# Peptides against a protein of PDB entry 3HUF: the designs that were tried, part 7

Target 1, 320 residues: chain A of PDB entry 3HUF
Amino acid sequence: MWIIEAEGDILKGKSRILFPGTYIVGRNVSDDSSHIQVISKSISKRHARFTILTPSEKDYFTGGPCEFEVKDLDTKFGTKVNEKVVGQNGDSYKEKDLKIQLGKCPFTINAYWRSMCIQFDNPEMLSQWASNLNLLGIPTGLRDSDATTHFVMNRQAGSSITVGTMYAFLKKTVIIDDSYLQYLSTVKESVIEDASLMPDALECFKNIIKNNDQFPSSPEDCINSLEGFSCAMLNTSSESHHLLELLGLRISTFMSLGDIDKELISKTDFVVLNNAVYDSEKISFPEGIFCLTIEQLWKIIIERNSRELISKEIERLKYA

## One batch from the design tools (peptide; made by RFdiffusion4, then SolubleMPNN)

Design b2_p19_3_s2
Fold by OpenDDE base, seed 1:
Structure b2_p19_3_s2 (fold): chain B 320 residues (1-320), chain A 19 residues (1-19)
Amino acid sequence: as target 1 above (320 residues)
Amino acid sequence: EEEEEKKKKEEEGLKLEKE
């Protein structure tokens, strides 16, 4: 989201969120969803127009800001952004930090991009929420992205958490739910005058973790917990691979169960399979290797003695 | 001191807008 602050109390000492939309900026406007009052004698009654675009698809992957357009409203002394005079037709900016000078006002408006990028684990939930979140200037998507700051967990009572949720947790993204999204959708008007009134996603996250026994206390409890072990996996998902890497595993990939030869078995401690392959092929598993699903692995990883548990299962099958 | 100099520049800016 774009946040603006200013020196010299020209914004009344308040921090303001700018959602996608158009704002008239000047001395003689009243603060609302389309106006920003600036308290300075050196600025025009109506000085500039700010236009913030909705996030692009690219912004979801890069964590880049919503495009920020500035137009001077034909003022005597113009408008500057980052010490450069705004052109007569206006200029567009993709920088994360904008120093906006209105006329000869010695105090600048500082606009900065606060990264918030929401990944969804479920395409149906993405379809439900994407439009509303984009209108808040929040990029949204389904695929893994290094720019993601938040992850929407699916609420399925009694089901295991998904691989996406496991990976989001270990990647230290803030896991949120539909209750947070609902709350976030209501704050649009309340945060106009005070950006600090944004709901704390960390409180939602803490509540999710506290109330769900499928999560460890912290990502640090699981990160590198299996350092020194080796696994083989089917080349299925990038998230599964990245999850196993975060556990500290050495990973070998194979294309089919038929590729699991004596050489691969000699180099690996266990094989990680998806649920479909595990359930269909459990009768045809290679002898002398421990095979498990990611969900079965996760149940071991969340235990305090995960290394000892894995070691016992490996030993049990090597001597069987 | 820096705030006073900023206020002076603001007052100078005002004079120039009225001219």
Scores: peptide ipSAE 0.032, ipTM 0.671, DockQ to the pose 0.193; fails the geometry check
Fold by OpenDDE base, seed 3:
Structure b2_p19_3_s2 (fold): chain B 320 residues (1-320), chain A 19 residues (1-19)
Amino acid sequence: as target 1 above (320 residues)
Amino acid sequence: EEEEEKKKKEEEGLKLEKE
């Protein structure tokens, strides 16, 4: 989201969130959803127009800002952005920091991009929330992204957490739920005058983790917890691979259970499978190797003695 | 000192808007 602040009380000492939309900026406008009052005698009654675009698909992967357009409204002294005069037709900016000078005002409006990028675990939840979140200037998507700051956990009562949720947790992404998304949808009007009223997701995250026994106390409890062990996995998802890497595992990949040869078995402590393959092929597992699902592995990882537990299971199946 | 220089620039800006 774009946030603006300014020196010299020209914004009345307040910070403001700018959502996607158009704003008239000037001395003789009233603060509302489409106007920004600036208090200086050196600023025109209607000085500039700011237009913030909705996030692009690219912005979801890069964490880049919504495009910020500035147009001078034919003022005597013009408008500058980052010491450059704004062109007659307006200019568009993708920088994360904008120093906006209105005419000869000695105080600048500082616009900065606060990164917020929400990943969804399922397409149904994305379809429900994407439009509203995009209108807040929040990029949304389904795929893993290095720019992801928040992850929406599905509320399925009594189900195991998904691989996406496990990976989001280990990546230190803030896990949120529908209650936080509902709260975000209500703040649009309240944050016009005070950007500090933007809800903090950390409280929601703490409550989710505290109330769900499927999470360890911290990501640090699980990161590198299986250092020194080796696994093989079916090449099914990048998220599963990255999850196993964060556990400190050495990973080998295979295309089918039939590709698991004696050499791979000799170098591998266990095989990680998805639920569909595990359930369909239980009878055809190679002899002398421990096979488990990611969900079964996760149940071991969240235990305090995870290394001892995994070692016992490996030994049990090697000698069975 | 910096605040006084900022105020002087604002007063100079005001003179130039009235011209």
Scores: peptide ipSAE 0.029, ipTM 0.657, DockQ to the pose 0.164
Fold by OpenDDE base, seed 2:
Structure b2_p19_3_s2 (fold): chain B 320 residues (1-320), chain A 19 residues (1-19)
Amino acid sequence: as target 1 above (320 residues)
Amino acid sequence: EEEEEKKKKEEEGLKLEKE
């Protein structure tokens, strides 16, 4: 989100969130959802127009700011952004930090980008929330991105957490639910005058972890917990591969169960399968190797004695 | 001193908007 602050009390000592939309900036405007009053004698009654665009698809992957347009409203002394005069037709900015000077005012408006990027695990939830979140200047998507700050867990009561949720947790992404999204949608008016009134996603996350026994106490309890073990997996998803890497596993990939030869077995402690293959091919599992799903692996990983549990299963099958 | 210079620039800006 864009946040503005100013020097010399020209914004009355307030920080303000600028959502996507248009703002008239000047001395003789009243603060509301489309106006920013600036208290200086050196500023025109109506001095500039700020226009913040909705996030682009590229912004979801990069964590870049919503485009910030500045237009001078034909003032005598113009408007500057980052010490450059704004052009006659206005200029657009993608920098994360903007120093905005209105006319000869000795105090500047400082605009800075606070990154918030929400990944969804479920396409139905994305479809429900994306429009509202984009109107808050929040990029949204389904795909894994290094720019993601928050992850929406699908709240299916009684289901195991998804691989996406497991990976988001290990990546230290803030996991949120529909309750947080609902709360976030309602604060739009209250945060106009005070950017600090943004809801704390970390409180939501703490509540999710506390109330769900499928999460360990911290990501650090799981990261590299399986260092020294080797697995083989089907080349099915990048997220599954990255999850296993974060566990500290050496990973070999195969295309079919038939590709699991004696050489692969000799180098592999266990095989990770998706649920569909695990359920359909149980009778066709290679002899002498431990096969499990990611969800079964996760249940072992969240235990304090995860290494001992896996070692026992490997030993059981070597002597069978 | 810096605050007084800023005030002086603000007063000069006022004269120029009334012209």
Scores: peptide ipSAE 0.030, ipTM 0.666, DockQ to the pose 0.166
Fold by OpenDDE base, seed 5:
Structure b2_p19_3_s2 (fold): chain B 320 residues (1-320), chain A 19 residues (1-19)
Amino acid sequence: as target 1 above (320 residues)
Amino acid sequence: EEEEEKKKKEEEGLKLEKE
């Protein structure tokens, strides 16, 4: 999201979140959802127009800012952004930091981009929330991205956490739920006066982790916890591969259960399968190898003695 | 000192806008 602050008293010493939309900036406007009052005698009654675009799909992957357009409203002394005069038709900016000078005002408005990018695990929840979140200047998507800051866990009562949720947790993204999204939808009015009134996602995250026994106490408890073990994985999602890498596993990939030969078995401690293959092919599992799902692996990993548990299961199958 | 110099520049800017 874009945040503005200013030197001196020209913004009354307050920071403000700018959501996607159009703002008239000037001395003789009242602060609301479409106006920014700037208190300086050197600023025109209506000085500039700020237009913030909704996030693009590219912004979800890059963590880049919503496009920030500035137009001077035909003022005597013009408008500058990053020491450059704004053109007559306005200019668009994709920099994360903008120093905006209105006329000859010696105090500048500083606009900075706070990265917030929300990944969804469920496409239905994405379809429900994406429009509202985009109107807050928050990029949204389903795919893994290095720019993701938050991950929406699906609240299905009594269901195991998904691979996406497991990976998001290990990647140290802030896991949030629908309650946080609802709270985000209500902040539009309160953050006009004070950007610090933005709800803290970390409180939501702490509550999710505390109230769900399927989470370890920290990502650090699981990261590299299986270092020294080797697995083979049937061609699964990229998230599944990255999850296993974060556990410290050496990973071999195969296309079918028929590709699991004696050589692969000799080098592999266990095989990771997706739920569909695990359920359909239980009868055709190669002898002498431990096959499990990611969800079954996760149940072992969250235990304090995960390495001992895995070792016991591997030994049980080698001697059977 | 820096705030006083900024205030002087603001007052000078005001004179120029009224002209």
Scores: peptide ipSAE 0.038, ipTM 0.689, DockQ to the pose 0.162; fails the geometry check

Design b2_p19_3_s4
Fold by OpenDDE base, seed 3:
Structure b2_p19_3_s4 (fold): chain B 320 residues (1-320), chain A 19 residues (1-19)
Amino acid sequence: as target 1 above (320 residues)
Amino acid sequence: EEEKKKKELDKLGEELEKE
């Protein structure tokens, strides 16, 4: 989201969130959803127009800002952004930091981008929330992104957490739920007066982790917990691969169970499968190798003695 | 120097209020 603050008292000492939309900036406007009052004698009654675009799909992957357009409203002294005069037709900016000077005002408006990118685990939830979140200037998507700051956990009561949720947790993303999204949707008017009223997702995250026994106390309890072990996995998802890497596993990939030869078995401690393959192929598993699902692996790695538990299972099946 | 700048800005502001 874009946040503005200013030197001196020209913004009355307040920080403000700017959502996608158009704002008239000047001395003789009243603060509302489309106006920003700036208190200085050296600025025009209506000085500039700010236009913030909705996030693009590219912004979801890069964590870049919503495009910020500035237009001078034919003022006597003009408008500058980053010490450059704004062109007559307006200019657009993709920088994360903008120093906006209105006329000869000695104080600048500082606009900065707070990155917030929300990944969804479920396409139905994305479809439900994407429009509203985009109108808040929040990029949304389903795919893994290095720009992801928040992850929406799918609320299926009584189900195991998904691979996406496991990976999001280990990546140290802030896991959120529908309750946070609901709260976030209500803050649009309140944050006009004070940007600090933006809801903190960390409280929601702490509550989710505390109330769900499928999470360890911290990501650090699981990261590299299986260092020194080797696994093989079916080349099904990048998220599953990255999850296993974060556990410290050496990973080999195969295309089918038939590709698991004696050489691979000799170098592999266990095979990780998705639920569909595990259930369908359980009768045809190669002899002398431990096969498990990611969900079964997760149940082991959240235990304090995860290394001892895995070692026992490997030994049991290698000598059976 | 700051007081001079403030007075110059106040004068400029008064000119902008008359337009």
Scores: peptide ipSAE 0.045, ipTM 0.712, DockQ to the pose 0.107
Fold by OpenDDE base, seed 2:
Structure b2_p19_3_s4 (fold): chain B 320 residues (1-320), chain A 19 residues (1-19)
Amino acid sequence: as target 1 above (320 residues)
Amino acid sequence: EEEKKKKELDKLGEELEKE
């Protein structure tokens, strides 16, 4: 989201969130959802127009800012952004930091980008919330992104957490739910005058973890917890691979269960399967190797003695 | 110097009020 602050109390000492939309900036405008009053005698009554665009798809992957357009409203002394005069037709900016000078005002408006990118675990929730979140200047998507700051957990009561949720937790993404999204949707008007009123997702996240026994106390309890072990997995999902890497596993990939030869077995402590393959092929598992699902592996990893539990299962099958 | 800046800003403000 864009946040503006100003020097010399020209914004009354307040920070303001600028959501996607158009704002008239000047001395003789009243603060509202489309106007920004600037208190300086050296600026025009109506000085500039700011236009913030909705997030692009690229912004979701890069964590880049919503495009910020500045137009001077034919003022005597013009408008500058980052010491450069704004062109006659206006200019667009993708920098994360903008120093905006209105005319000869010695005090500048400082705009800065606070990154917030929300990944969804399911397409249905994305479809439901994406429009509203984009209108807040928040990029949204389904795919994993290095720019992701928040992850929406699907509330299916009584189901195990998804691989996406497990991975989001281990990569230290703030996990949120539908209740937080509802709250975000209501604060749009209240945060106009004070950017500090933006709700903290960390409280929501703490409540999710505290109330769900499927989460360990911290990501650090699980990261590299299986260092020194090796696994083989089906080349099915990038998220599953990255999850296993974060556990400290050495990973070999195979295309089918038939590709699991004696050589692979000799180098592998266990095989990780998806639920569909595990349920359908349970009778055809290779002899002498421990096969489990990611969800079964997760249940072991969240235990304090995870290494001992896995070692015991490996030994049990080696003597069978 | 601050008073001079303030007077200059006030004069600039008076010019901008006539527009």
Scores: peptide ipSAE 0.059, ipTM 0.722, DockQ to the pose 0.104
Fold by OpenDDE base, seed 1:
Structure b2_p19_3_s4 (fold): chain B 320 residues (1-320), chain A 19 residues (1-19)
Amino acid sequence: as target 1 above (320 residues)
Amino acid sequence: EEEKKKKELDKLGEELEKE
């Protein structure tokens, strides 16, 4: 989201969130959802127009800002952004930091991009929330992205957490739920005058972790917990691969169970399978190797003695 | 420095009010 603040109390000492939309900026406007009052005698009654676009699909992957357009409203002294005069037709900016000077005002408006990108694990929830979140200037998507700051966990009572949720947790993404999204949707009007009123997702996250026994206390409890072990992986998910890497595993990939030869078995402590292959091919598992799903692996990893548990399972099958 | 900027603002304001 875009946040503005200003020097010299020209914004009344307040920080303001700018959601996607159009704002008239000037001395003789009243603060509302489409106007920004600037308290200075050196600025025009109506000085500039700010237009913030909704996030693009690219912004979800890059963590880039919503496009920020500035137009001078034919003022005597013009408008500058980052020491450059705004063109007659307006200019568009994709920089994360904008220093906006209205005319000859010695105090600048500072606009900065606060990165917030929400990944969804469930396409149905994305479809429900994406439009509203985009209107807050929040990029949304389903796929893993290095720009993601928040991850929406699917609430299915009694189900195991998904691989996406496991990976988001280990990647130190803030896990949130529908309750946070509901709360976030209500604050749009209240945060106009004070950006500090934005709800803290960390409280939601702490509550999720505390109330769900499928999470360890910290990502640090699991990161590199399986260092020194080697696995072979049959999975098409990039998230699954990245998850296993965060556990400190050496990973070999294969395309089918038939590719698991004696050489691969000799170099591998265990095989990680997706649920579909695990359930369909249980009878055809290669002899002398421990095969498990990511969900089964996760149940071991969340235990304090995960290394001992894995070692015991590996030994059990080597001598069987 | 803020007082100097404020005086400069006031002077500029007087120029804009005359237009």
Scores: peptide ipSAE 0.066, ipTM 0.751, DockQ to the pose 0.100
Fold by OpenDDE base, seed 5:
Order: C-alpha cells, then structure tokens, then sequence
Structure b2_p19_3_s4 (fold): chain B 320 residues (1-320), chain A 19 residues (1-19)
C-alpha cells in the first residue's frame, strides 16, 4: 500500500494510506476518499491529482508498488517528483519512494510503498476477496511468490492444514484468516486520518498458531529438522519440493512408482507421495521402502522427537 | 532548519495571497 507523510506539518502531522483511486491534492480541498488537504500558503487551491492504479499480476510476484500517477493541475509553480518537474500530461511512477514537491513549498510530501502481498490457498476464497483487496492496493494470487507477505488459510473445521499452509508457515509468512480480511475491508475510511490505524496481522497469526495443534511453536523447530535424511518424491508440485527442502531433506524425484528401483531404495530413507497416489497405489508400494504422504510427514515433523519417530519407522521397514 | 523553512513558507504565502 502507498503511505504518505509530509514535512512541516503540511499534512497536520498525520500519515495517510492511499488506496487505488484518484485524489485531488490542494490547499482548499477537504480530506475525504478523493481529496488530500495540504496546509500551506505556497500551494494552489487545487494543485495536483494523484492516481493510484490497482495492482497488476506482476506486482504480486515482484512486490512492486501500484503505479502512482501525478498530474499538475495547471499551477503557477508546477509539481516535482524526485526533483523532476512533472510533465504537462502527467507522469507515472513505479519507484517505491516518491518525494513530491508542490509548487515552491519548502516541505515535501513523502510517499513510500509498504509491501503487502496476500497468497490464497483456496481459489474460491481468492475469488471472494481479490477484488476488495486489489481496491486496497494489495496484490493477490494462488501461486507461491517470494513477495508473499501474508497467507490466507481456509478454516474448514476438522480439516488438516494444506501443503500450502505448511509451506507458508515454514517460509515465515504471516498466516491470516477470513476475520483479518473482514477487518481490512472496514478500515478504508478510518485510515484516511491516520495510517497507524491499519490492523496488524501478527495478533491474528499468533492466535491461529496457538489455537491449532497442527502447528509447531515456531518455524525454526521444523527447518532442517530432517537434515541427513534422504527422500524420493513424485514430481507433482514445486511447493511440495520446497517444503521438503526447508526440512533439510535430500530429494530425489521420480515420474512414476515404477521408477523406484533397488538403486533408489538403497539411497532413500522414505518416499513422499501425494494423497491421490498414496490412496490408489498403496497395494503396489515397493517392498523395503517407507512410503508416506506430506500430511503424514507433517504430523511427524510437528512432534518434538520427529527425527526419532522417522528413524523408528525407517528401521521397522528395513528389518521387516 | 525547520524554522528557516517555515519563514520561507510564510514569505511565499504572502506573495501568493497578493496575486
């Protein structure tokens, strides 16, 4: 999201979030959803127009800012952004930091981008929330992204957490729920006066972890917890591969269960399968290898003695 | 430095109020 602040009390000492939309900036406008009052005698009654675009799909993957357009409203002294005069037709900016000078005002408006990118685990939840969140200047998507700051888990009562949720947790992404999204949707007017009223997701995240026994106490308890073990996995998802890497596993990939030969078994401690393959092929598993799902692996990983538990299961099958 | 900027602003404001 874009946040503005200003020097010399020209914004009354307040910070403001700018959502996607158009703002008239000037001395003789009243602060609302479409106007930014600037208190300076050196600023025109209507000085500039700021237009913030909705996020692009690219912005979700890069964590880049919503495009910021500035137009001077035919003022006597013009407008500058980053010491450059704004062109007659306006200019567009993709920099994360903008120093905006209105006319000859010795105080500048500083605009900075706070990155917030929300990943959804469920496409139905994305479909419900994406439009509203994009109107807040928040990029949204389903795919893993290095720019992802928040992850929405689906609270289906009694369901196991998904691989996406497991991976988001280990990546130290802030896990949130629908209650946080609802709260975000209501703050749009209140944050016009004070950007500090933006809700913090950390409380929501802490409550999710505390109230769900499927989470370990910390990502650090699980990261590299299986260092020294080797697994083989069916080449199904990049997210599953990355999850296993974060556990410290050496990973071999195969395309079919038929590729699990004696050589692969000799160098592999266990095989990780997706639920569909596990359920369909459980009667045809190779002899002498421990096969489990990612969800079964996760149930072991969240235990304090995860290494001992896995070692016991591996040994049980080697001597059977 | 802020007081100097404030004086410059006041002076500029007086110039714009006369136009």
Amino acid sequence: as target 1 above (320 residues)
Amino acid sequence: EEEKKKKELDKLGEELEKE
Scores: peptide ipSAE 0.061, ipTM 0.753, DockQ to the pose 0.099

